Peptides against a protein of PDB entry 5B16. Designs and how they scored, part 84

Target 1, 136 residues: chain A of PDB entry 5B16
Amino acid sequence: TPSRINHNERLEFLGDAVVEFLTSVHLYYLFPSLEEGGLATYRTAIVQNQHLAMLAKKLELDRFMLYAHGPDLCRESDLRHAMANCFEALIGAVYLEGSLEEAKQLFGRLLFNDPDLREVWLNYPLHPLQLQEPNT
Target 2, 136 residues: chain A of PDB entry 5B16 as posed
Amino acid sequence: TPSRINHNERLEFLGDAVVEFLTSVHLYYLFPSLEEGGLATYRTAIVQNQHLAMLAKKLELDRFMLYAHGPDLCRESDLRHAMANCFQALIGAVYLEGSLEEAKQLFGRLLFNDPDLREVWLNYPLHPLQLQEPNT

## One batch from the design tools (peptide; made by RFdiffusion4, then SolubleMPNN)

Design b2_p21_8_s2
Fold by OpenDDE base, seed 4:
Structure b2_p21_8_s2 (fold): chain B 136 residues (1-136), chain A 21 residues (1-21)
Amino acid sequence: as target 1 above (136 residues)
Amino acid sequence: SPVLQELEELVRKKYEERKKE
């Protein structure tokens, strides 16, 4: 049985991929004429630790982290990194226990405070391939 | 982030374009 740390790291690994994928797909469809360099630049900005930490703060993960791990997160940079990782783990868990659609909705809701921008971001087709855990 | 702000403006443009359709 893996440790809690190991479990979170695994979820983070999965969540990182989900965040990367969702970001990539939405940018790709939203901006069909945008060159790869631009797509990559915006993706980097969206998925970088600083931004993910801000998204995590909207979920009050900062309070959680300080409460649970305050002594280990004295540095601002350490807290930011931990919050970003925790956010990825959360997205990973949502995907794992729920669906890609649920992860998409949560992520989109946090990305844009403006409901109009959120609607635009969310109302684009995603990749038709859906993965499910094997029933074996 | 200036990049994220630019992204929001791009998304806003898409919104305005949809409104005109």
Scores: peptide ipSAE 0.655, ipTM 0.938, DockQ to the pose 0.808
Fold by OpenDDE base, seed 2:
Structure b2_p21_8_s2 (fold): chain B 136 residues (1-136), chain A 21 residues (1-21)
Amino acid sequence: as target 1 above (136 residues)
Amino acid sequence: SPVLQELEELVRKKYEERKKE
């Protein structure tokens, strides 16, 4: 039986892929005339640790991390990295135990504070593979 | 992030375009 740490790392692995996938798909459909370089630039900005940590902060994961791992997170960069990883694990868990749609909705709600922008981001055609439910 | 701000502006433009339709 894998340890909790191993489980979290596995969830992080999954969540990383989900976050990147959702980001890619939404950017792709939202900006059909945007060049690949632009798409990649925006994706990088969205999925980079600094941004994911900010999203994690909206969920108060910083308090969680400090409670659980405070002594080991003395540097801001360490906390940021840990929060980003934790956020990925959370998304992974939402996908695993819920659905890609639920992960999409959660991620979208965090990406934009403006409900109008959320609607634009979320309401686009989905990739065909998103309609497939994986065996979990 | 300037990039994220730019993204938000682009999304805003999309929103405005939809409202006009």
Scores: peptide ipSAE 0.652, ipTM 0.938, DockQ to the pose 0.856
Fold by OpenDDE base, seed 1:
Structure b2_p21_8_s2 (fold): chain B 136 residues (1-136), chain A 21 residues (1-21)
Amino acid sequence: as target 1 above (136 residues)
Amino acid sequence: SPVLQELEELVRKKYEERKKE
């Protein structure tokens, strides 16, 4: 329905910001000596559609997309773009219905398959706004 | 992605540093 489409677009908007923020904050604290150009380069790599689509695939969103939108996603690039948007919407929903902490945890779990690296990413110093978020 | 692989290696270095603490 048009309402659902609009809702998804709004969630994508929110999720995009959340992903960008989380990525920025963690990179900033994790690499205190890295120059802005380097921070931007890694952020771009993390949040680009190609990567977000890969994260979406870990959640098997590709199966969902093919089921719900298969006829419209005959091209690989179209599927990738749609999956990236869907992933953003998911993160947006997690933030909206849960918390920034929950979004952070989900995102971090997907970013690194290695539990040790994941732990480093997730447990680095956080922005004060994140410290104020409740744990649910 | 070569950039993401580089990032992973940087994070790994951070992990190793923490282990020494």
Scores: peptide ipSAE 0.653, ipTM 0.938, DockQ to the pose 0.881
Fold by OpenDDE base, seed 5:
Order: C-alpha cells, then structure tokens, then sequence
Structure b2_p21_8_s2 (fold): chain B 136 residues (1-136), chain A 21 residues (1-21)
C-alpha cells in the first residue's frame, strides 16, 4: 500500500480536479453571459493557492499545519502552499468518502461568508451534471 | 483580491435579481 504521504498526494490530485470542476460548473451557470476569458479569470482567482490557503484558514488548518510541521513551515509562503495542498486533499477526501454534493456544500460554505451569496452560489442548476456523477 | 471582490459583487447582483422574481 502507498505511504500516507503518497496517499495524501493522491487525494490532493483528486481534490484539485474537484475544486476546479465545481468552480467551473458554478461559474458557467451563474454567469451565462460572461465570456470565456472572464470565466477563466474568476476560476483562476478562486482556485489559486493563495485563495485556497485562505479557505483552509477558515477551517483552522493553519493551526494543524503549524502543530504538525512547524519547523518546516517557518516562511509564510511555505505555509500557504502547504495549506492549499492540504485543502485540496481534504476536498478530495470529502468527495472520495462522501459525495460530490458534500464537496460542493463544503466548498460553497467556505467561498462566501454571506449566507445570501452562498445560497446563490450553491443553488444553481447542477442536476444534469450531478446525475452523471456516481458520487452525487 | 480585486477579482474575488468583483466576483462577490456579481453574485450579489444575481441575488438581487432573484429577489425580484
């Protein structure tokens, strides 16, 4: 069996895809008149490591990372990168062990602190694609 | 992030549009 580190990297790989997919789908439906360039710009901003690290901080993963890897994460940039990777692994795990819906809900809750905006983001028509996913 | 702030504003506009329906 793969090492725990290897497993985490695999989860990160999966989570990266899930985050990008969810972001793409929601942007696509939320902004039907937005050009591809605009969609790509918003997607990039959402899924970049800097932002994912901020989402990870909302889950207090920074405390976890400093506890587990403090000596190796002295630089802020190192911590940010590690947190982003950890966040991706978490989303990957939620998708793998739970469902795409659960991953969507978690991600959406973190994207917007305002519950009204969160509702808008989460409640766009995703059913056609959801039905095509085995873990919906 | 200016881009993320702009996104939030756009989402807010969508929210307001839904309220009118």
Amino acid sequence: as target 1 above (136 residues)
Amino acid sequence: SPVLQELEELVRKKYEERKKE
Scores: peptide ipSAE 0.651, ipTM 0.938, DockQ to the pose 0.872

Design b2_p21_8_s3
Fold by OpenDDE base, seed 1:
Structure b2_p21_8_s3 (fold): chain B 136 residues (1-136), chain A 21 residues (1-21)
Amino acid sequence: as target 1 above (136 residues)
Amino acid sequence: SPVLEELRKLVKEQYEKRKKE
C-alpha cells in the first residue's frame, strides 16, 4: 500500500476518534438529564457513515471522490462509505495540524445549518480541559 | 434522519432556555 494511502488510513483512525469524542462530549453536557441509551442513540445518528457522508457532501468531497476514485465508486453505498472515511480523514488532519478547537468548529458548522442551534452546540459549557485547548 | 431531527428539536429547546436566561 502506498504511503499516501497509509497516511489517509491513519488520519481516518484519528478523525474517527475526534468525531466520536466531540460528539460524546457535547451530547453529554448539552443533555445532562438524558440517559446513556439516549446519548448513544444520538451519537450513533451523528457519526454513522450515512450522516458523515452528508457532511462530506457539504464540503463537496463527492466531487473530489468522483474525480480521484470514480471508477472504484460505481455504487452509491461505496461512495457513501468512501466519503465518510474521507470526512474522518479531514477532521483528523484538522486536529493534527490545527487543534481540537478547530476540529470542533468545523464539525459544528457542518452539523447545524441554523446559526442559533450551531451557537448552542459549539458554546455549551464544556469540561475545563477542553476550554484550555488552543485556537489557532 | 428522524433521530437527527429530534436532536435538532432538543437543541432548539436548549436555545430557548438560554434566551430566557
Scores: peptide ipSAE 0.546, ipTM 0.904, DockQ to the pose 0.884
Fold by OpenDDE base, seed 2:
Structure b2_p21_8_s3 (fold): chain B 136 residues (1-136), chain A 21 residues (1-21)
Amino acid sequence: as target 1 above (136 residues)
Amino acid sequence: SPVLEELRKLVKEQYEKRKKE
């Protein structure tokens, strides 16, 4: 039986892919005239550790991390990286236990505070892979 | 992030575009 750490790392692995996938898909459909370079730039901005850590903070994962791993997170960069990883693991878990749609909704809610912008972001056709269920 | 702010502007533009349609 894998340790909790190993399990979280696996969830992180999955969540990383989900976050990047959702970001890519939504950018692709939202901006049909935007060139690849622009798409990539926005994707990078969305999925980089600093931003994911900000999203994690909205979920108060910083408090969680400090509670669970405080002594090991002496530097802000370490905390940021850990929070980003934890966020990815969370998204991975949401996808695994729920669905890609649920992951999308959660991610979208965190990405945009403005409900109107959130609506625009979320309501686009998605990749056919959204219909797939995880094999567990 | 200036990039994210630009993104938000673009999304807002899409919102406004939809409202006009």
Scores: peptide ipSAE 0.558, ipTM 0.909, DockQ to the pose 0.842
Fold by OpenDDE base, seed 4:
Formats: sequence, C-alpha cells, structure tokens
Structure b2_p21_8_s3 (fold): chain B 136 residues (1-136), chain A 21 residues (1-21)
Amino acid sequence: as target 1 above (136 residues)
Amino acid sequence: SPVLEELRKLVKEQYEKRKKE
C-alpha cells in the first residue's frame, strides 16, 4: 500500500496532465489564428506554479497548508510550490473520482472571475477521447 | 501577470466577436 505522500504525488502527476491538457485544448480552439509560440506562452502563464498557487488560494488551500504543514512551509516560495502541487492533486482527484468535465468546470470557474469570460472559456469543444478508470 | 492580463484581453475580444455573431 502506497504512502499518503506517494498517493498525493500520483494525483499531482495526473492533475498536472489534466490541467495542461485542458489549458491546451481551450487555448487551441479559442484562438485558431494564434501561433504556437503564443499558445505556449499563455499555457505557461496559466499552469505555472505561481498562478496555480493563486488558484489554490481561492480554495483556501493556503490555510489548509499552513495548518497541516506550517512548520515545513516557512518560506513563501515553499508554500507557493506546495499549494500549486496540492492544486494539481485536487484536479487529479476530481478527474479520477469524477470526470474531465467536472475538472474543466472547476478549473474554468477558478481561472476567470468574470462570468462572461468564463462562459467563453468553457464553451468550446474538448477532445472527444476521454479516459476512464477501468472497471475491475 | 502581464501575460495573464493579455490573455484576459484576448478572451474578452473573443467574447465581443461571439456577441456579434
């Protein structure tokens, strides 16, 4: 049985892929005339630790992290990194236990405070291929 | 982030385009 740390790292691994995938797909469809360099730049800005940490703060993960791991997160940079990882793990868990759609909705809600912009971001087709946990 | 602000601007532009369609 894997440790809690290992499990969280695995969820983070999955969440990282989901966040990057969703970001990539939405940018791709939303900006059909934007060159690869621009797409990559915006993707980087969206998925970088600093931004993900800000999204995590909207979920009050900072309070959670300080409560649970305060002594180990004295540095601002350490907290930011941990929050970003925790956010990825959360997205991974939402995808794993729920669906890509649920992950998309959560991520989109956090990305844009403006409801109009949020709707535009979310109202684009996603890749038809979806992965599900095999039934065993 | 200035990049994110630019992104929001671009999304807003797309919003305006869709309103005209």
Scores: peptide ipSAE 0.557, ipTM 0.906, DockQ to the pose 0.798
Fold by OpenDDE base, seed 5:
Structure b2_p21_8_s3 (fold): chain B 136 residues (1-136), chain A 21 residues (1-21)
Amino acid sequence: as target 1 above (136 residues)
Amino acid sequence: SPVLEELRKLVKEQYEKRKKE
């Protein structure tokens, strides 16, 4: 069986895809008149490590990371990168053990602090193929 | 992030649009 580290890396791999997919789908439906270049720009901003690390901080993963890996995370950039990876793994785990809907809800809650904006983001239609996912 | 701030503005615009519907 894979080590815990390997498992975490696998979850990160999955979570990265989930985050990008959810971001893409919601941007697509939220902005039907926005051209591909704009969609890509916003997606990049949302899914880049620096932003994901900020989302991770909302979950207090920084405290966790410093506790578990403090000696290896003396540099802010190292902590940021680790937090982003941890966040991806978390989303991957939520999707794997829960559902895509749960991952969507968690991600949306973190993306927008404003409840009204959050609601708009979360309540846009999903692609029909998402209903075919085992954990939808 | 300036891009994220712009995104929030766009989402807000969509929110206002939906309120009018």
Scores: peptide ipSAE 0.553, ipTM 0.908, DockQ to the pose 0.842

Design b2_p21_8_s4
Fold by OpenDDE base, seed 5:
Structure b2_p21_8_s4 (fold): chain B 136 residues (1-136), chain A 21 residues (1-21)
Amino acid sequence: as target 1 above (136 residues)
Amino acid sequence: SPVLEELEKLVRELYEKRKAE
C-alpha cells in the first residue's frame, strides 16, 4: 500500500482529470455556440489553482491545511496552491469512493452560491461516458 | 475574476431563458 503522501498525490492526479472533464462537459453543453477558444478560457478560469483554492475554502480546507502544514504554508500563494491540490484530491476521492455523479454534484454546488445557477449548471445533458460511470 | 463573472452572467441568462419557457 502506498504511503499517505503517495495516495494523496494519486488522488490529486485523478481529481484533476475529473475536474477538467466535468468542467469541459458542462461548458460544452451550456454553450453550444461558443467557440473552442471561449470554452477553453472559461475552463481555465474554473480549474486554475486560485479558483480551486476558493472552492476549497468553502469546504474549510484552509483550516485543515494550516493545521496539517502550517509551518510550510506561511505564504498565501503557498496556501492557495496546497488548497487547490487538496481540493483535487478530495474530488478524486469522491469520484473513487462514490461516483462521478457525486463529484459533479459537489463540484457544482461549490461553483455557484446561487442555487438557481447551480441548477442550470447541474441539469445540462450528461455526456454518454458519464452515464456509463457505473460500469467503470 | 472577470472571466468567472462573465460565466456567471451567461449562466444567469440561461436560467432566465429556462424560466421563461
Scores: peptide ipSAE 0.656, ipTM 0.942, DockQ to the pose 0.877
Fold by OpenDDE base, seed 1:
Structure b2_p21_8_s4 (fold): chain B 136 residues (1-136), chain A 21 residues (1-21)
Amino acid sequence: as target 1 above (136 residues)
Amino acid sequence: SPVLEELEKLVRELYEKRKAE
């Protein structure tokens, strides 16, 4: 049986992939005319540690991290990195124990504070040219 | 993030288009 630490790292690994996948899929469908470079730019911004840490803060993971690991997180950069990893692990766990749909819903809910924007993000339109592509 | 702000702007434009349809 893997250690708790190892399990968390595995969840982070899974969560990282899920976050990147969801981001990629939504960007692809939302912006059918955006070139690959643009898609990559937005994806990078969404999945970078700084942003994921911000999303983690919405779940008050900062309080959790300081409570459980405060002495090891004396620098803001360390806390940010840890929070991002924790967020990935959370998404990984949601996917693992639930479904990709549940992970999508959670991620979308955190990504946009505006419910109207959430709706657009979560319920992206299918462009006619994208009918030739498999959808998720 | 300027990039994320731009993204939000683009998503909002999509919302407005949908609302108009």
Scores: peptide ipSAE 0.662, ipTM 0.942, DockQ to the pose 0.935
Fold by OpenDDE base, seed 2:
Structure b2_p21_8_s4 (fold): chain B 136 residues (1-136), chain A 21 residues (1-21)
Amino acid sequence: as target 1 above (136 residues)
Amino acid sequence: SPVLEELEKLVRELYEKRKAE
């Protein structure tokens, strides 16, 4: 039986991949004419620790982190990193115990406060140009 | 984040486009 820390690290590992995957897929479908560099730029912005920490704050994970690890988080950068990791672990857990769809919905709800934008992000049509692309 | 703000603008544009259709 792995330690709790080990378990969280494993969930983080999984969550990192899920977050990146979801981000990539949504960007890809929403912006079929956007070049790879642009897609990568937006993805980086979405999945970077600072942004994920902001999303984590919406879930009040900062309170949790301070409660559990307050003395070890004396720097804001440390807190952000920890919150980002915790957020990834959470997404990983949602995926693991639930589904990719549930992870998608949670992530989308946090990405956009505006329900109209959230709807666009979560619900996208398959574009004709994308239909012509090979499955890779 | 300027990048995220730009992303939000792009998503907004998509929303408006859908609304107009």
Scores: peptide ipSAE 0.664, ipTM 0.943, DockQ to the pose 0.931
Fold by OpenDDE base, seed 4:
Structure b2_p21_8_s4 (fold): chain B 136 residues (1-136), chain A 21 residues (1-21)
Amino acid sequence: as target 1 above (136 residues)
Amino acid sequence: SPVLEELEKLVRELYEKRKAE
C-alpha cells in the first residue's frame, strides 16, 4: 500500500489539475476576447506556488506546516513550496471527497476577498463537462 | 503581483458592466 506521503503527493497531483482546470474555465468564459497569451499569463499567475501559498496562508496552513514539519522547513522558499503543495492536496481532497463544485466554491472564496468580485468570478457559463461530473 | 492586480481590475470592470445592465 502507498505511504501517507505518497497519498498526499497523489492528492497534490489531482489538486493541481483541478486548480488549473477551474482557473482555465473561468478565465476562458469570463474573458472571451482575451487572447491565449493573456489567458495563459493570468492562469500562470493564479496557479503558481507563490500565489497558492498565499491562499494557503488564508487557511492558516502555515501554522499547520510549521507545527508538523517545522524542523524541515527552515527556509521561506521551502515553506512556500510546501504550503502550495498542501493547498493542492487540499483542493484535490475536496474534489475527491466532495465535488468539483465544492472545490470551485472554496477556490473562488480564497481568490478574491471582495464578495462582488467572487460573484463575478463564479458567474460563468456552465462548462458542458461539469454536467457530466458524478455526485460524490 | 502586477498580473493578479490587472486581473482583479478586469474582473471589477465586468462587475461594473453587469451592475449597469
Scores: peptide ipSAE 0.666, ipTM 0.944, DockQ to the pose 0.869

## One batch from the design tools (peptide; made by RFdiffusion4, then SolubleMPNN)

Design b2_p22_1_s1 (from b2_p22_1, 9 letters changed)
Fold by OpenDDE base, seed 5:
Structure b2_p22_1_s1 (fold): chain B 136 residues (1-136), chain A 22 residues (1-22)
Amino acid sequence: as target 1 above (136 residues)
Amino acid sequence: SEEKRREELLKKILEFLEKLAK
């Protein structure tokens, strides 16, 4: 249905922005000494299709995609791309229907299986040196 | 210490990111 497709594309658009925003914010706070180039590099790595597809697999979106579009997704690259888009749409939906916080929590839970790393990512407590910086 | 632990965790996150970035 064109309506469903259009809606999902819009959600993907929103989700893409949310994922990039969350990633940017967390990287910014977690690594205060990292230059812009490094921040951008890691952001790209986090939001790349391959990685988002892996996150999507944790939600079993691959099963859904293969069920709905199996013949069209025989190539792994096609599946990864579709899964990444679907993941973005999902995050967009979570943000839209829920909140940025809920999107943050979901994204963080998927990013790290290690609960200790997850906690650091989600909470990103300020480094002592950051406490010395102006409130700008 | 808690600070030391945090630094170690940050290093692990960085390692994860570096691996992810190829």
Scores: peptide ipSAE 0.668, ipTM 0.943, DockQ to the pose 0.832
Fold by OpenDDE base, seed 1:
Structure b2_p22_1_s1 (fold): chain B 136 residues (1-136), chain A 22 residues (1-22)
Amino acid sequence: as target 1 above (136 residues)
Amino acid sequence: SEEKRREELLKKILEFLEKLAK
């Protein structure tokens, strides 16, 4: 059990970085005219516990959490935090066992239910202004 | 056009993010 906890925490650490990185990269390319403050604001919004918990719910991690940790998760905030951590661990595991691309695909599929928005997010085609910039 | 469609989609993403950021 202690080993599992440690392993999960390590996966959370990795997953947190992956989610942050993917979010940063996609925002950067999707919105070349968006200032750093906006990029940071939207990144924070995407990776906040409340949002990650919603993404986790799409994977039915809430059912898992309630089954495994129901007595320990009496408060909604505790559940959201745990679900967010579990989601990060999952992304970390996908990256670790698979690839960054697989993590990107999974994250994008969960981030947007709309397939058109998902397509734009996942592929983030270069804006004409980016094509004209020398250091893109 | 494809460019207009993309622009609309980007706008929708931005609106989504703005809502998420509250």
Scores: peptide ipSAE 0.676, ipTM 0.944, DockQ to the pose 0.835
Fold by OpenDDE base, seed 4:
Structure b2_p22_1_s1 (fold): chain B 136 residues (1-136), chain A 22 residues (1-22)
Amino acid sequence: as target 1 above (136 residues)
Amino acid sequence: SEEKRREELLKKILEFLEKLAK
């Protein structure tokens, strides 16, 4: 329905911001010596459609998309874009109905299959020069 | 040490990101 489509697009809008924000914050704290250019590069890499689509596959959103929209997703590129958008909408929904922390946890769990890397990503220590910087 | 371990993990994350950025 039009309302559902509109709602999904709005959630996608919100989720896009949440994903980008979380990515930015974590990169900032994890790599205090990394210059802005590097931070921006890695942020772009994390939030690019191709990567988000891979994260979406971990949630079996590919199956969902094919089930719900299979006839419209004949090309792989179309599927990737749709999956990325759906992933953003999901994160947006988690943030909206839950919290930023819940979105953070979900995103982190999907970013890294390695639990050690995941733990470092999610539970970064605050750098002394970063203590007064916004993190939410 | 824990710090050394963390540094190694950070390096691995960085390597992951570098690959992703290509």
Scores: peptide ipSAE 0.675, ipTM 0.945, DockQ to the pose 0.852
Fold by OpenDDE base, seed 2:
Structure b2_p22_1_s1 (fold): chain B 136 residues (1-136), chain A 22 residues (1-22)
Amino acid sequence: as target 1 above (136 residues)
Amino acid sequence: SEEKRREELLKKILEFLEKLAK
């Protein structure tokens, strides 16, 4: 059986892909007129370690990491990276044990504190431009 | 209208993303 560390790393691998995918899909549908460069830029912004760490903090993963690792994460950047990885592992686990939809819901809840923005993010009907330009 | 409201919310999301992207 794989070690707990290996298992977590595997979950990170999966979670990274899930977060990337969800972000890509939502951006794609929400902003049909946004060019690839913009889509890529905003995706990067959403999935960057700094932001994922912020999301992780909402789940109090920082407290967990400090408890588990203590002085090994004395640097802010180290803690941020670890929190981001832990967040990815969590999303990976949610996807693995639950579903993509459940991962989507969790991610959306954390992305936006504003319920109206969250609603738009999570429920992205096709934009009129997408309906008029189905090939794009 | 609902469409106008949605557009405004999309703008707010975009603004959020712009800030996030620095």
Scores: peptide ipSAE 0.675, ipTM 0.944, DockQ to the pose 0.867

Design b2_p22_1_s2 (from b2_p22_1, 9 letters changed)
Fold by OpenDDE base, seed 5:
Structure b2_p22_1_s2 (fold): chain B 136 residues (1-136), chain A 22 residues (1-22)
Amino acid sequence: as target 1 above (136 residues)
Amino acid sequence: SEKEKRERLLKKIKELLDKLAE
């Protein structure tokens, strides 16, 4: 049987994909005129360790990390990396035990504090030009 | 209008993402 660490690593693996996917999908629909490079830039920014760690702080994962790994996480960069991994594992768990929708909702709630921005992100209403394009 | 509101919100999102990408 896998260890607790292995399980977390597996969840992290899954969560990484989920975060990447959700980010990609929402960016794609939100910015229909943005070229691939721009989309990729935003995606990278959103899923980078520093940002995910910030999201993790909203869930107070930093408190957990310091409790469990305090001496090993004395450096901010180490803490950020660990928090980002933990966040990915959490998203992976939410997807695994819940649904992609639940993962989306959680991720969206954390991404934006402004409820209006959050709503736009979560719902990514189609731009009029998108409505005119044929279905793929 | 709702359209204008959406455009404003999208701009704000983009601004936040731009900052994040710095």
Scores: peptide ipSAE 0.658, ipTM 0.941, DockQ to the pose 0.844
Fold by OpenDDE base, seed 1:
Structure b2_p22_1_s2 (fold): chain B 136 residues (1-136), chain A 22 residues (1-22)
Amino acid sequence: as target 1 above (136 residues)
Amino acid sequence: SEKEKRERLLKKIKELLDKLAE
């Protein structure tokens, strides 16, 4: 329905910001010697549709897309774009219904399969306020 | 390609994270 589509688009909007924010913050603190250009480049690499689509695939969103939108997704690029959007909407929903911490945890778990890297990404010291309010 | 660029960047990130994990 139109209302559902609108709601999903709103969630996507929110999720896009959350993914962007989380990526930015973590890159900033993890790589204190990295210049702005590098930070921006790495952020782009992480949040670009191609990568988000890969993360979405880990959640089997591709199966969902083919089930719900198969006829409309004839090209691989279209599927990737749709999956990325859906992933953003999902993150947005997690943030909305849960917290930034929950969104961070989910995103981090998907970003790195290596548990050691995941640990570093998720638990590297960030801003003091974040440490004080982990579930905010 | 964009894919190659992504992979290279992710590798660099991974390498840096590996260093931090040590």
Scores: peptide ipSAE 0.227, ipTM 0.747, DockQ to the pose 0.075
Fold by OpenDDE base, seed 2:
Structure b2_p22_1_s2 (fold): chain B 136 residues (1-136), chain A 22 residues (1-22)
Amino acid sequence: as target 1 above (136 residues)
Amino acid sequence: SEKEKRERLLKKIKELLDKLAE
């Protein structure tokens, strides 16, 4: 039986893929005229540790991290990285215990405070050409 | 409109990019 630490690392691994996937899919469908470079750039912006840490803060994961690992997180960059990893592990856990849909809903809810933008992100219309790519 | 909302969404993402690049 793997330790809790190993389990969290595994969840992080899974969550990283889920966050990357969800971001990619939503960007792809929302912006059909955006070139690959733009898609990649915006994906990076959304999934980079600094941003994920911001999302983690909305869940008050910073309080959790400081409570559990405060002495080891004396640098802001270390805290951001740890929070991002924790956020990924959380998304991984939501996916594992729930579904991709639950992970999508949680992630989308945190991405945008504006309800209208959140609605567009979560319920994007399919582009006619994208209908030919059902596995996307 | 939905088109306008998508444009606003893209704008917000761009703003995020700019913010994180600082």
Scores: peptide ipSAE 0.408, ipTM 0.875, DockQ to the pose 0.386
Fold by OpenDDE base, seed 4:
Structure b2_p22_1_s2 (fold): chain B 136 residues (1-136), chain A 22 residues (1-22)
Amino acid sequence: as target 1 above (136 residues)
Amino acid sequence: SEKEKRERLLKKIKELLDKLAE
Protein backbone atom coordinates (compact mmCIF):
# COMPACT_ATOMS: atom_id res chain seq x y z
CA THR B 1 0.00 0.00 0.00
CA PRO B 2 1.42 3.35 -1.03
CA SER B 3 0.11 4.91 2.14
CA ARG B 4 1.94 2.38 4.26
CA ILE B 5 5.11 2.92 2.29
CA ASN B 6 4.81 6.63 2.76
CA HIS B 7 4.20 6.16 6.45
CA ASN B 8 7.27 3.97 6.78
CA GLU B 9 9.37 6.49 4.92
CA ARG B 10 8.16 9.21 7.24
CA LEU B 11 8.99 7.08 10.25
CA GLU B 12 12.39 6.42 8.75
CA PHE B 13 12.92 10.14 8.36
CA LEU B 14 12.06 10.69 11.99
CA GLY B 15 14.06 7.72 13.17
CA ASP B 16 17.12 8.85 11.29
CA ALA B 17 17.04 12.10 13.19
CA VAL B 18 16.49 10.36 16.51
CA VAL B 19 19.36 7.96 15.97
CA GLU B 20 21.61 10.79 14.90
CA PHE B 21 20.63 12.89 17.87
CA LEU B 22 20.99 10.16 20.47
CA THR B 23 24.33 9.12 19.05
CA SER B 24 25.59 12.68 19.06
CA VAL B 25 24.48 13.40 22.59
CA HIS B 26 25.94 10.26 24.08
CA LEU B 27 29.25 10.63 22.27
CA TYR B 28 29.45 14.25 23.35
CA TYR B 29 29.00 13.40 27.00
CA LEU B 30 31.03 10.20 27.05
CA PHE B 31 34.09 11.69 25.40
CA PRO B 32 34.48 15.26 26.61
CA SER B 33 38.10 15.40 25.51
CA LEU B 34 37.50 14.05 22.03
CA GLU B 35 37.69 16.63 19.27
CA GLU B 36 34.82 17.24 16.90
CA GLY B 37 36.43 15.23 14.16
CA GLY B 38 36.63 12.19 16.34
CA LEU B 39 33.07 12.61 17.51
CA ALA B 40 31.90 12.92 13.94
CA THR B 41 33.85 9.85 12.93
CA TYR B 42 32.28 7.77 15.67
CA ARG B 43 28.83 9.11 14.89
CA THR B 44 29.21 8.22 11.25
CA ALA B 45 30.38 4.77 12.19
CA ILE B 46 27.44 4.18 14.51
CA VAL B 47 24.73 5.44 12.20
CA GLN B 48 26.03 4.02 8.94
CA ASN B 49 23.70 1.61 7.20
CA GLN B 50 25.98 -1.34 7.69
CA HIS B 51 26.00 -0.89 11.44
CA LEU B 52 22.31 -0.16 11.73
CA ALA B 53 21.68 -3.31 9.78
CA MET B 54 23.69 -5.21 12.35
CA LEU B 55 21.53 -3.73 15.07
CA ALA B 56 18.46 -4.63 13.07
CA LYS B 57 19.65 -8.20 12.89
CA LYS B 58 19.57 -8.38 16.67
CA LEU B 59 15.86 -7.76 16.37
CA GLU B 60 15.63 -10.43 13.71
CA LEU B 61 14.56 -7.87 11.15
CA ASP B 62 16.51 -9.83 8.60
CA ARG B 63 14.04 -12.66 8.95
CA PHE B 64 11.21 -10.20 8.76
CA MET B 65 12.58 -8.51 5.67
CA LEU B 66 13.21 -11.77 3.89
CA TYR B 67 9.72 -12.90 4.76
CA ALA B 68 8.11 -9.68 3.63
CA HIS B 69 10.26 -8.86 0.62
CA GLY B 70 12.18 -12.06 -0.08
CA PRO B 71 13.09 -12.01 -3.75
CA ASP B 72 13.78 -8.30 -3.78
CA LEU B 73 16.38 -8.57 -1.06
CA CYS B 74 18.49 -11.49 -2.16
CA ARG B 75 21.57 -9.30 -2.49
CA GLU B 76 23.25 -8.65 0.84
CA SER B 77 23.74 -4.97 0.14
CA ASP B 78 20.06 -4.56 -0.63
CA LEU B 79 19.14 -6.38 2.53
CA ARG B 80 21.47 -4.23 4.63
CA HIS B 81 20.05 -1.06 3.19
CA ALA B 82 16.50 -2.20 3.75
CA MET B 83 17.26 -3.36 7.26
CA ALA B 84 18.89 -0.07 8.13
CA ASN B 85 15.88 1.82 6.87
CA CYS B 86 13.56 -0.47 8.72
CA PHE B 87 15.57 0.00 11.88
CA GLU B 88 15.31 3.75 11.56
CA ALA B 89 11.59 3.46 11.02
CA LEU B 90 11.34 1.31 14.12
CA ILE B 91 13.23 3.84 16.21
CA GLY B 92 11.05 6.54 14.77
CA ALA B 93 7.97 4.61 15.74
CA VAL B 94 9.26 4.02 19.25
CA TYR B 95 9.92 7.71 19.62
CA LEU B 96 6.58 8.67 18.14
CA GLU B 97 4.45 6.22 20.07
CA GLY B 98 6.58 6.18 23.19
CA SER B 99 9.27 8.65 24.06
CA LEU B 100 12.81 9.70 23.37
CA GLU B 101 13.79 7.87 26.53
CA GLU B 102 12.32 4.65 25.25
CA ALA B 103 14.13 5.10 21.96
CA LYS B 104 17.32 5.77 23.89
CA GLN B 105 16.93 2.63 25.93
CA LEU B 106 16.22 0.45 22.95
CA PHE B 107 19.07 1.90 20.96
CA GLY B 108 21.46 1.52 23.86
CA ARG B 109 20.46 -2.06 24.48
CA LEU B 110 21.26 -2.89 20.90
CA LEU B 111 24.49 -0.92 20.62
CA PHE B 112 26.35 -2.98 23.18
CA ASN B 113 25.97 -6.60 24.07
CA ASP B 114 28.16 -6.11 27.12
CA PRO B 115 25.92 -4.87 29.92
CA ASP B 116 28.75 -2.93 31.54
CA LEU B 117 29.46 -1.02 28.37
CA ARG B 118 25.76 -0.52 27.87
CA GLU B 119 25.42 0.92 31.33
CA VAL B 120 28.21 3.40 30.69
CA TRP B 121 26.64 4.43 27.42
CA LEU B 122 23.18 4.88 28.87
CA ASN B 123 24.02 6.26 32.29
CA TYR B 124 27.09 8.42 31.97
CA PRO B 125 28.24 10.90 34.57
CA LEU B 126 27.98 14.43 33.31
CA HIS B 127 31.22 16.26 32.80
CA PRO B 128 31.43 19.47 34.82
CA LEU B 129 31.57 21.56 31.67
CA GLN B 130 28.53 19.75 30.34
CA LEU B 131 26.26 20.33 33.31
CA GLN B 132 24.96 23.48 31.70
CA GLU B 133 23.69 21.55 28.70
CA PRO B 134 19.94 21.16 28.61
CA ASN B 135 18.24 17.82 28.66
CA THR B 136 15.95 16.83 25.85
CA SER A 1 38.09 2.22 41.96
CA GLU A 2 34.83 2.99 40.23
CA LYS A 3 36.52 5.80 38.39
CA GLU A 4 39.18 3.49 37.09
CA LYS A 5 36.56 0.95 36.15
CA ARG A 6 34.68 3.57 34.19
CA GLU A 7 37.83 4.61 32.41
CA ARG A 8 38.51 1.04 31.41
CA LEU A 9 34.99 0.69 30.12
CA LEU A 10 35.27 3.92 28.17
CA LYS A 11 38.44 2.65 26.60
CA LYS A 12 36.65 -0.50 25.57
CA ILE A 13 33.84 1.51 24.05
CA LYS A 14 36.36 3.60 22.19
CA GLU A 15 38.07 0.51 20.91
CA LEU A 16 34.80 -0.86 19.63
CA LEU A 17 34.01 2.43 17.95
CA ASP A 18 37.47 2.55 16.43
CA LYS A 19 36.90 -0.83 14.90
CA LEU A 20 33.51 0.23 13.67
CA ALA A 21 35.04 3.30 12.06
CA GLU A 22 37.57 1.28 10.10
Scores: peptide ipSAE 0.660, ipTM 0.943, DockQ to the pose 0.842

